# Peptides against a protein of PDB entry 2AUS, part 269

Target 1, 323 residues: chain A of PDB entry 2AUS
Amino acid sequence: ADIKREVIVKDDKAETNPKWGFPPDKRPIELHIQYGVINLDKPPGPTSHEVVAWIKRILNLEKAGHGGTLDPKVSGVLPVALERATRVVQALLPAGKEYVALMHLHGDVPEDKIRAVMKEFEGEIIQRPPLRSAVKRRLRTRKVYYIEILEIDGRDVLFRVGVEAGTYIRSLIHHIGLALGVGAHMAELRRTRSGPFKEDETLVTLHDLVDYYHFWKEDGIEEYIRKAIQPMEKAVEHLPKIWIKDSAVAAVAHGANLTVPGIVKLNAGIKKGDLVAIMTLKDELVALGKAMMSTQEMIERSKGIAVDVEKVFMPRDWYPKLW

## One batch from the design tools (peptide; made by RFdiffusion4, then SolubleMPNN)

Design b2_p30_3_s2 (from b2_p30_3, 15 letters changed)
Fold by OpenDDE base, seed 4:
Structure b2_p30_3_s2 (fold): chain B 323 residues (1-323), chain A 30 residues (1-30)
Amino acid sequence: as target 1 above (323 residues)
Amino acid sequence: SAFEEELERREAERRRAREELRAYIEERTA
């Protein structure tokens, strides 16, 4: 669920200079691309790395990265972060995922039993990563948030599933098949959500990107390519946020840790150790970092390191040095 | 088995679609 995070204001009088920075909606097209993320509809067939390479070719980019591998046979939502935004994918790796899966059963099972057993797989499950994963094959617990059966046609079960990051749907289906006593395999899989990225009007194909880039470069029409690329800030929408004073922005953009006096407002429910997004008052992403305090500690304390800055995104010159 | 044949068919279709998409991108980005 998109848990709407409460915003706690520490300084209600804090203003921002409209001349500083580049708000996500006000970036020139070249800058928008440099700080962009594509909500790609990955076709079945290519690897996620091949698709990223093709995007780099299509858009004439030096760097890009994806928000979590989809297997060659898997289609759907693949966030691809561009150029200066490439490392924002680290915010998407821990994000929840949704899939639509077709499970084929290896025997006949009454529908009521299918429904009952699949419901038992909601919650915590033990998984082993598949052999093809770059991840060490250690047993791990993963959360299945929900299973929604869409259709049952004999041995074919179409279902929607919301899962914790790094849950393997193929392994889930295998375990469901074992629990049903007949066995099962994954026939089809589509990813319908990756954190803030979902199947919506922002979802674009590789064909769309080719055409939209052509319209921009040959016809001078920026509209399509601008809409096809989301600001990097979209890739952090699911994270807890801390909004900082204009006077703190340049320091954080230089890699300084965020101190408590720099905080204007913050989300409720931040815990020590959480990944947080440091934002300007114009909702520009400055940096990602590790919370060194809880929300409550950040409210109550007058000083100290609030966030250990791990990755800066904002250029150093968007805001003046005010120190 | 009919299921293995269907899997092979689907794999062949995915390979074709990948090659067609590659060709399309290569032609338009040359």
Scores: peptide ipSAE 0.233, ipTM 0.769, DockQ to the pose 0.866
Fold by OpenDDE base, seed 5:
Structure b2_p30_3_s2 (fold): chain B 323 residues (1-323), chain A 30 residues (1-30)
Amino acid sequence: as target 1 above (323 residues)
Amino acid sequence: SAFEEELERREAERRRAREELRAYIEERTA
């Protein structure tokens, strides 16, 4: 999420009609909910699926989905995409994660040795998925982006860790314990980040959602429920983006592939095969798709399919048909 | 071990908190 992506402008004269679409900050409350994502503080105890079911009940929703499973015992950041935004979880599943973990050592180890060994686990690690995982139990590499030791109290080690999606922190702690020679287990785990979602003022509890929904329905106060729900565009902030002409929006909203002439600006470093977000000039999410060209090819070419459109989010009527 | 007992205590507390939260949601969404 923190990778600043350069924006390359292809058409500096492209304007957008302010009468078309619904920018993320200008949606009526009902429409905001239909295209929303909650940054939920998942409590320890329930499954991620139970929590999604409760959110649907609280907010009277037909559909919702989560941006990556947390175990029952694990608390913290669980993005929950609502209604028409439900499919945006595809962007969140592969996103990096951060955790705060409490590791308990099974023996006494000098603090200097703990620090030295934990630093060696930064980078590529080999993991075997746990038995309970739906993933085949093949050895796989995962990236540990960073390990930050927060506190050491005897045999208890509190640390922050940034990891590639599908890294098992329990397995990491087990391997650290083996490398220390005493063994270790995971005492506590909290997820503090899931892609663009982190612990900030947007983090809300299930209790908050109950109260904020009542304030809206009984007292007519929309402010709390509006702040508790993020626009679906938040869920794609970490993806490379392609911004398109108003004249291309309706075609993409109908499921047409994005062609090179429709591009106004794009992020640098797009590779063929990357998941990309197609945006309007008002930063509305039109669709997710697979890049069929690199950024360089999209700049140099005058024609061709730039993006294979996989999932449309925008309604077909927000922008006029200009074909 | 005293640590395993503490983990079991914390698991029981988390289970109670889950049941209380469920009841709270069920009551207010009825």
Scores: peptide ipSAE 0.269, ipTM 0.752, DockQ to the pose 0.968; fails the geometry check
Fold by OpenDDE base, seed 1:
Formats: structure tokens, sequence, C-alpha cells
Structure b2_p30_3_s2 (fold): chain B 323 residues (1-323), chain A 30 residues (1-30)
């Protein structure tokens, strides 16, 4: 998620009209909510779906969706996209995750051996989805990006782990326990990161949301509820971006594919088939789509379809039709 | 006024939702 992507400018003379669109920082509170994502601290106990239902009730919303399921007993970072932003969760599903886990060993193991064996689990691991998953029970490879041991107290091992989306930490702990020769189980699990969402000042509880919504509706204080909701653009920060001309925005907002002449600037390292965010020059999310060209092809070519537009977010009227 | 009655209704609904949510969280975190 922390990949700093180079920005390549294709048209250095392209200007944007400040009267068109609604930049993330300038949205009225109602519009901010319609295009919002909550960085929720999910409590242990409820399902991710129950928590989404509660958020819809608290905020009087018709639609919401979460950026990747947490098990009932798992706490921590659950991105919840609101209303018109609901489908932005598709950008978060494939994003890397971080957890803090407590592993309990079923026997005594020297600390040096624990550290050595856990280090060997950095890299590619083979996992089987659990029986209760809607996913076909095929063996699959997943990447463990890093393991950081925080504390070892006898048989209890507290560690931070960064993983590819859909890695099962319970299965990882089971395999570590087998490799140690004594067995192990997952005692506790908290998710500390989901793509661009982490444990920071934007993390809010269900209690916070209840109180902040009350302050807005009864006391007229918008500040708390405004801070508790992130713009939908936050949910695409980890994606490669393509910034487009003002004259191309309305066409893309109507569902037209992005053509090469519409590109002003783009991130380096886009490959054909990548999920990309199409942005205005004011950093507004227009759409998500599939790259049909690499970054290099988008620079070198004068024409052709650059992005197959899959999901539009921007309203059709924010920018004028200039075709 | 119809506005005040609607406001009071919404306040009562929010209060009930808060109490239900609190009870729901407390029951599951206990």
Amino acid sequence: as target 1 above (323 residues)
Amino acid sequence: SAFEEELERREAERRRAREELRAYIEERTA
C-alpha cells in the first residue's frame, strides 16, 4: 500500500476549471457522507455484516458495504463505504492487510527457535480455505510480506504480520505450530491495516459514530461527523491513478471508456489488466476501470482505449459535456 | 410544529438505536 508511484505528466498545459466538480475537501456534509468511507474499529463479537447494518441505522443510510470481512471475534480496521461510494470497496478487497496476533504454543520452545522458524514463514505460503468459506477449497499460494515478533512470554507469542489479501492468520499460526513441533492456536487477532486504512486518528468506534451523528443532528455541530468519515478517494490511494482533462470527465461519468487523448498525467508502472483509478485534476474519483494499456503505451500512443471503465462514481452533471 | 414533532421523533429513534447498540455491543464484548 505504501508504494510511492512516480507521476508522469503527458500534458503540462492542461488546466482545470475551479467551478466544476466537488473536490473531496470542499464537499458539503451531506455530499461528503454520500461519497464517504468510515475507518471503523470493529468490536469483537458482531459479524462485519451486523456492524454495517448498525452503521446504516445510525447514519440513516440506504446502502453501505465493507472493505473485507473480519470474523466475529476479530477486532480492528474495517473500512465501511457509504451510499454512492459503496462500490469503492472493490479497490480494498485485493489490498494487503496487517494484523497483530497472539499465538499460544502447546509446548515449551526456546525463544531462538521461535524467532528462527517464524522468520522462515516470510514469503510464499500454501493455504487451504476453511470449510465454511464460499470460496472453492482449492490450495492456493499467499504472500506473507513480513513477520515482526513484538513479545515472547513463555508459550505466548505476540506478533505483527503483513499479508496478501485472503491470507488466513489462523492457518498461518497452525502451520507455525507444526513447524515448531509442539502445535499452536490463535488466541487473539486484531486487524491493524486494510490497504490505505490503518490505526490512526481516523479510526472510530460505533459509539463514536452514534455520538458524532447526535452532535450534528441535534447540536448542529458538523466537525466530529465530518472527521469520522473519509472521502471515497482515500479508498483508492493505493491504486495507480490516471488524471484526465476536464473535457473527458463528463464522457467517463456517462460510462464511456477513457481514450489516450483524455490523459493529462498518470502513475508509472501501470500494466495491462491492472485496476486503476480515473481522477480529475482536482483529485476527484471519476471511475474505476481496467487498464487496457501499460503506462508506456499510454505515453507513446496518440489514440486508443486506455481504460475499460467498470464502475462510475462521479455524477454526470458535475462537469459539462464538451463533446 | 410538524418540524418539532419530526425532530422529537428522530431524537427518540436515535436514543433507542443508541441504547440497542450499546446493549448489543456490551452483550457481545462481555
Scores: peptide ipSAE 0.119, ipTM 0.570, DockQ to the pose 0.024
Fold by OpenDDE base, seed 3:
Structure b2_p30_3_s2 (fold): chain B 323 residues (1-323), chain A 30 residues (1-30)
Amino acid sequence: as target 1 above (323 residues)
Amino acid sequence: SAFEEELERREAERRRAREELRAYIEERTA
């Protein structure tokens, strides 16, 4: 998520009609909910699916989906995409994750040795998915981006860890315990980040959602529920973006592939095969798709398919057909 | 082990918190 992406402008004269679309900050509350993502603080105990079901009940929604399963025992950041935004969670699956974990050691180990050994687990690690995982139990590499030891209290080690998507912290802790020679297990785990979603002012509880929904429905106060729900565009902040002309928006909203002439500006460093977000000039998410060209090819070429459009989010009527 | 007991305690607390939260949601969404 923290990759700063340069923006390359291809057409500096491109304007957008202010009457078209619904920018993320200008959506009526009902529309905001329809295109929303909750940065939920998942409590420990319930499954991620139970929590999604509760959100649907609380907010009277037909559809919702989560940005990556947290185990029942695991608390913290669970992005929940609502209604028309439900499919945006696919953008969060490959996103890096951060956790705070409590590791309990099965024996006494000097603090200096704990620190030294845990530092060796930064980088590429070999893991096998747990038995309960739907993922094939093949050995695979995963990147540990960083380990930050927060506290060591005897046999209890509190640490922050940034990891590649689908890294199993329980397995990491098990391997650390083996490397320490005493064994270890995961006592507690909290997810503190899922791509662009983190522990910040946007993090809300299920209680908050209940209360904020009531404030809206009973008291007519929409401000709380509006703040509790992020625009779906937040769920794609970590992706490379391509901004398109107003004249291209309706075509993409109808499921047409993005062609090179439709591009106004784009992030640097897009590679062929990358997941990209197609945006309006008002920073509205039109669609997700697969880049069929690099950034450089999209700049240099005058024609061709730039993005294979896979998931359309924008309604077909927000922008006029200009073809 | 003292650790298994602590783990079971924490699991029991999480179950209670889940039930309380469920009840709270059910009461307010009825």
Scores: peptide ipSAE 0.146, ipTM 0.712, DockQ to the pose 0.932

Design b2_p30_4_s2
Fold by OpenDDE base, seed 3:
Structure b2_p30_4_s2 (fold): chain B 323 residues (1-323), chain A 30 residues (1-30)
Amino acid sequence: as target 1 above (323 residues)
Amino acid sequence: SREEEERRRRREEEERRRREEEREERLRTV
């Protein structure tokens, strides 16, 4: 999510009609909820599915989905996509994760040795999925982006770790303990980041959601529930983006593939096969799709299918049919 | 009701927090 992507402008004269669509800042509260994602602080104890069921009850929702399972004992950042936004979680599943973990060592180790060995676990690690995982138990490589030791208190090591999606922190701690020669286990785990969602002012509890919903429904005050729900566009900030002409929006909203003439601007570094977000010039999410061309091919070509549209989010009527 | 008083208190606490955040943001942009 921290990868700054250059924006390449293909059509500098492209304008957008301010009367069309609903930019994230201009959505009525009901529409904002329909296209929302909650940055939930998941409590320890319940499953991620139980928490999603509670949010649906609190907010009177028909549908919701989470951006990646946390184990029952694990707390912290759980993105919960609402109603029409529910399918946006597919963008969050492959996103990088950050955790704060407490590792308990099974023996005494000098601090300098702890620091040296933990630094060797930055980069590529080989993991085997746990027996309980629905994932095939094949050895797989995963990236550890960084390890930051926060505190060492005797046998207790508090650390921050940034990892590729589906890295098992429990397995990482087990391997660190083996490398230290004393063994170790995961005592505590909190997720502090899931792609673009982090511990910030947007992080809310289940209790906050109860209160904010009551302030809206009983007191007529929407501002708290509005701030507690992020626009679905937040859930795609980490993806490469393609911005399209107003004339292309209705076709893509009907499930048509994006062709090269519809592109106004795009991020650098798109490869064929990448998941991309198709955006309006007002930063509204139209659809997710698979890039059929690189950024360079989308610039150089005058025609062809740029994106195979897989998931439409935008309603068909927000933009006029100009075809 | 006791529940209405507790909700009112939580609202007043949240309004205070937001005013503090808006003050900190204004101090970072100066």
Scores: peptide ipSAE 0.022, ipTM 0.548, DockQ to the pose 0.028
Fold by OpenDDE base, seed 4:
Structure b2_p30_4_s2 (fold): chain B 323 residues (1-323), chain A 30 residues (1-30)
Amino acid sequence: as target 1 above (323 residues)
Amino acid sequence: SREEEERRRRREEEERRRREEEREERLRTV
């Protein structure tokens, strides 16, 4: 998610009509909620599904979904996509995650050995999903991007870990404990990041949402609830983007595939098969789709299907039909 | 005896450890 993607301009003369669409910062509060994502601080105790059901009740919503399950005991960053944005969680499922974990060792180990062994777990690890997982229990490789030891207190090791989506921290800690020769278990876990969502000023509690909704509905103060809800575009910040002409927006919003002539600018490093976000020139999310070409092919070719459009988010009426 | 209580405590800790390990293999963590 932290990889700065170069932006390649294909059409430097492409303009956008300011009267069309609803940029993320210019949505009326009701529309902002309809296309919103909450960076929720999930409390320990409830399931991620219970928390989503509570948010739906608090905010009087018909639909919501979360960007990746946290276990009941696990706290921290849970992106919750609202209403028409609910399907944007698909962009967050494959996103990298960060956790702070407390590992308890089952024996005494010198600190230098703890540090050395934990450093060896950076990179590719082999994991098996736990028995209760709906995921097939096949051995799979996962990336550990980094391990940062925060504190060592005897047998208790507090560490930050950045991981590929679907890495099991409990399994990582178990393997670290085996490598240390004493065994270990996961005492505590908090998720500190889910793709573009992190512990920052946008992180809100369920209590904050109750209060902020009350301030809006009873006191007429929309500011708090507006700040507590991120635009759905936040949930795709980590994806490679393709920006399209105003004339292509309505077609894509109707579910038409993006063709090469519709592209104004795009990120470097798109490969065939990548999940990409199709954006307007006002940084509005039109759709998610599968890249059918590389960035280079999208630059060099004059025609062809650039993106197979899988999920449309933008309403069909935000931009005029120009075909 | 104090030695039998310490042996019992070590055995209960080792059984607790084994039960925790077996429980951990059964618990999800994402």
Scores: peptide ipSAE 0.011, ipTM 0.280, DockQ to the pose 0.023
Fold by OpenDDE base, seed 5:
Structure b2_p30_4_s2 (fold): chain B 323 residues (1-323), chain A 30 residues (1-30)
Amino acid sequence: as target 1 above (323 residues)
Amino acid sequence: SREEEERRRRREEEERRRREEEREERLRTV
């Protein structure tokens, strides 16, 4: 999520009609909820699926989905996509994660040795999925982006860790304990980030959602529930983006593939096969798709399929048909 | 009602929390 992406402008004269679409910051409250994502502070105890079911009951919703399972005992950042935004979670599943973990050592180890050994786990690690995982128990490589030791108190090591999606922190702690020669286990775990979602002012509890929904429905105050729900566009901030002409929006909203002439601006560093977000000039999410060209090919070519459109989010009527 | 008084209290507590958070954020930008 912290990767800065340059924006390359292909058409600097492209304008957008302010009467078309619904910008993320200007949606009526009902429409904002239909295209919303909650940055939920998941409590310890319930499953991620139980928490999603509770949110659906609290907010009177037909559909919702989460941006990546937290174990029952694990608390913290759980993005929950609502209604028409439900499928935006596909952008969050592959996103990097951050955790704060408490590791308990099974023997005494000098602090200098703890720090030295934990630093060796930055980079590529080999993991086997735990027995409880629905994932095939094959050995796989995963990236550890960083390890930050926060506190060492005797046998207790509090640390922050940034990891590739599907890294098992329990397995990481087990391997650190083996490398230290004393063994270790995971005492506590909290997820502090899931891609663009972090511990910030947007983080809300289930209790907050109950109160905010009541303030809206019984007191007529929408401000609290509006601030508790992020626009679905937040869930794609970490993806490479392609911004398209107003004349291309309705075609893509009907499920047509994006062709090169429809591109106004795009992020640098798109590769063939990347998941990309197709955006309007008002930063509205039209669709997710697979890049069929690199950024360089999308600049140099005059024609061809730039993006294979996999999932449309925008309604077909927000922009006029201009074909 | 007791429920309206409890809801008013929760709203006042939430408004106080948000004002404190906005004040702390302003103090970090100085």
Scores: peptide ipSAE 0.016, ipTM 0.478, DockQ to the pose 0.029
Fold by OpenDDE base, seed 1:
Structure b2_p30_4_s2 (fold): chain B 323 residues (1-323), chain A 30 residues (1-30)
Amino acid sequence: as target 1 above (323 residues)
Amino acid sequence: SREEEERRRRREEEERRRREEEREERLRTV
């Protein structure tokens, strides 16, 4: 999510009609909820599925989905996509994650040795998925992007860790403990980041959602529930983007693949096979799809399929049919 | 010594916790 992507302009004369679509900041509250994602502070105790079921009951929703399972005992950042936005979670599942973990050592280790050994776990690690994982239980590499030791109190080591999606922090702590020669276990775990979602002013509890829904329904105050729900476009901030002409929006919203002539601007560094967000010139999410070309090919070519559209989010009627 | 016996009990509890957690890790989708 911290990757600054250059924006390459292909058509500098392309304008957008301000009367078409619903930009993320201009959605009525009901429409905002239909295209929303909650940055939930998941409590310890319940499963991620139970929490999603509670949100659906609290907010009177038909559909919702979460941006990556947290264990019952694990608290913190759980993105919950709502209603029409429910499938945006596919963008969040592969996103990097950050945790704060408390590791308890099973013996006394000098602080200098703790720091030195934990630094060696930055980079590629070999992990085996747990038996109950829906993921095929094969040995796999995972990236540890960074380890930041926050505090060392005797045998208790508090640390921040940034990891590739599907890195098991418990397994990481076990291997650190083995490398220290004393053993270790994970005493506590909190997720502090899931892609573009972090611990910030947008983080809300289940109790906050109950109160904010009540303020809206009983008191007519929309402000709290509006702030508690992020636009679905937040859930794709970490993806490479392709911005399209107004004339291409309705076709893509009908499930047509994006062709090269429809591109106005795009991020640098798109590779064939990347998950990309197709955006309007008003930063509205039209669809997610698979890049069929690199950024360079999308610039150099005059024609061809740029993106294979996998999931449409935008309604078919927000933009006129101009084909 | 009483201190060695307390250190031994703490190690046995820590090893038990480790074995329970290795079982839990085998069983979890975190």
Scores: peptide ipSAE 0.005, ipTM 0.285, DockQ to the pose 0.025

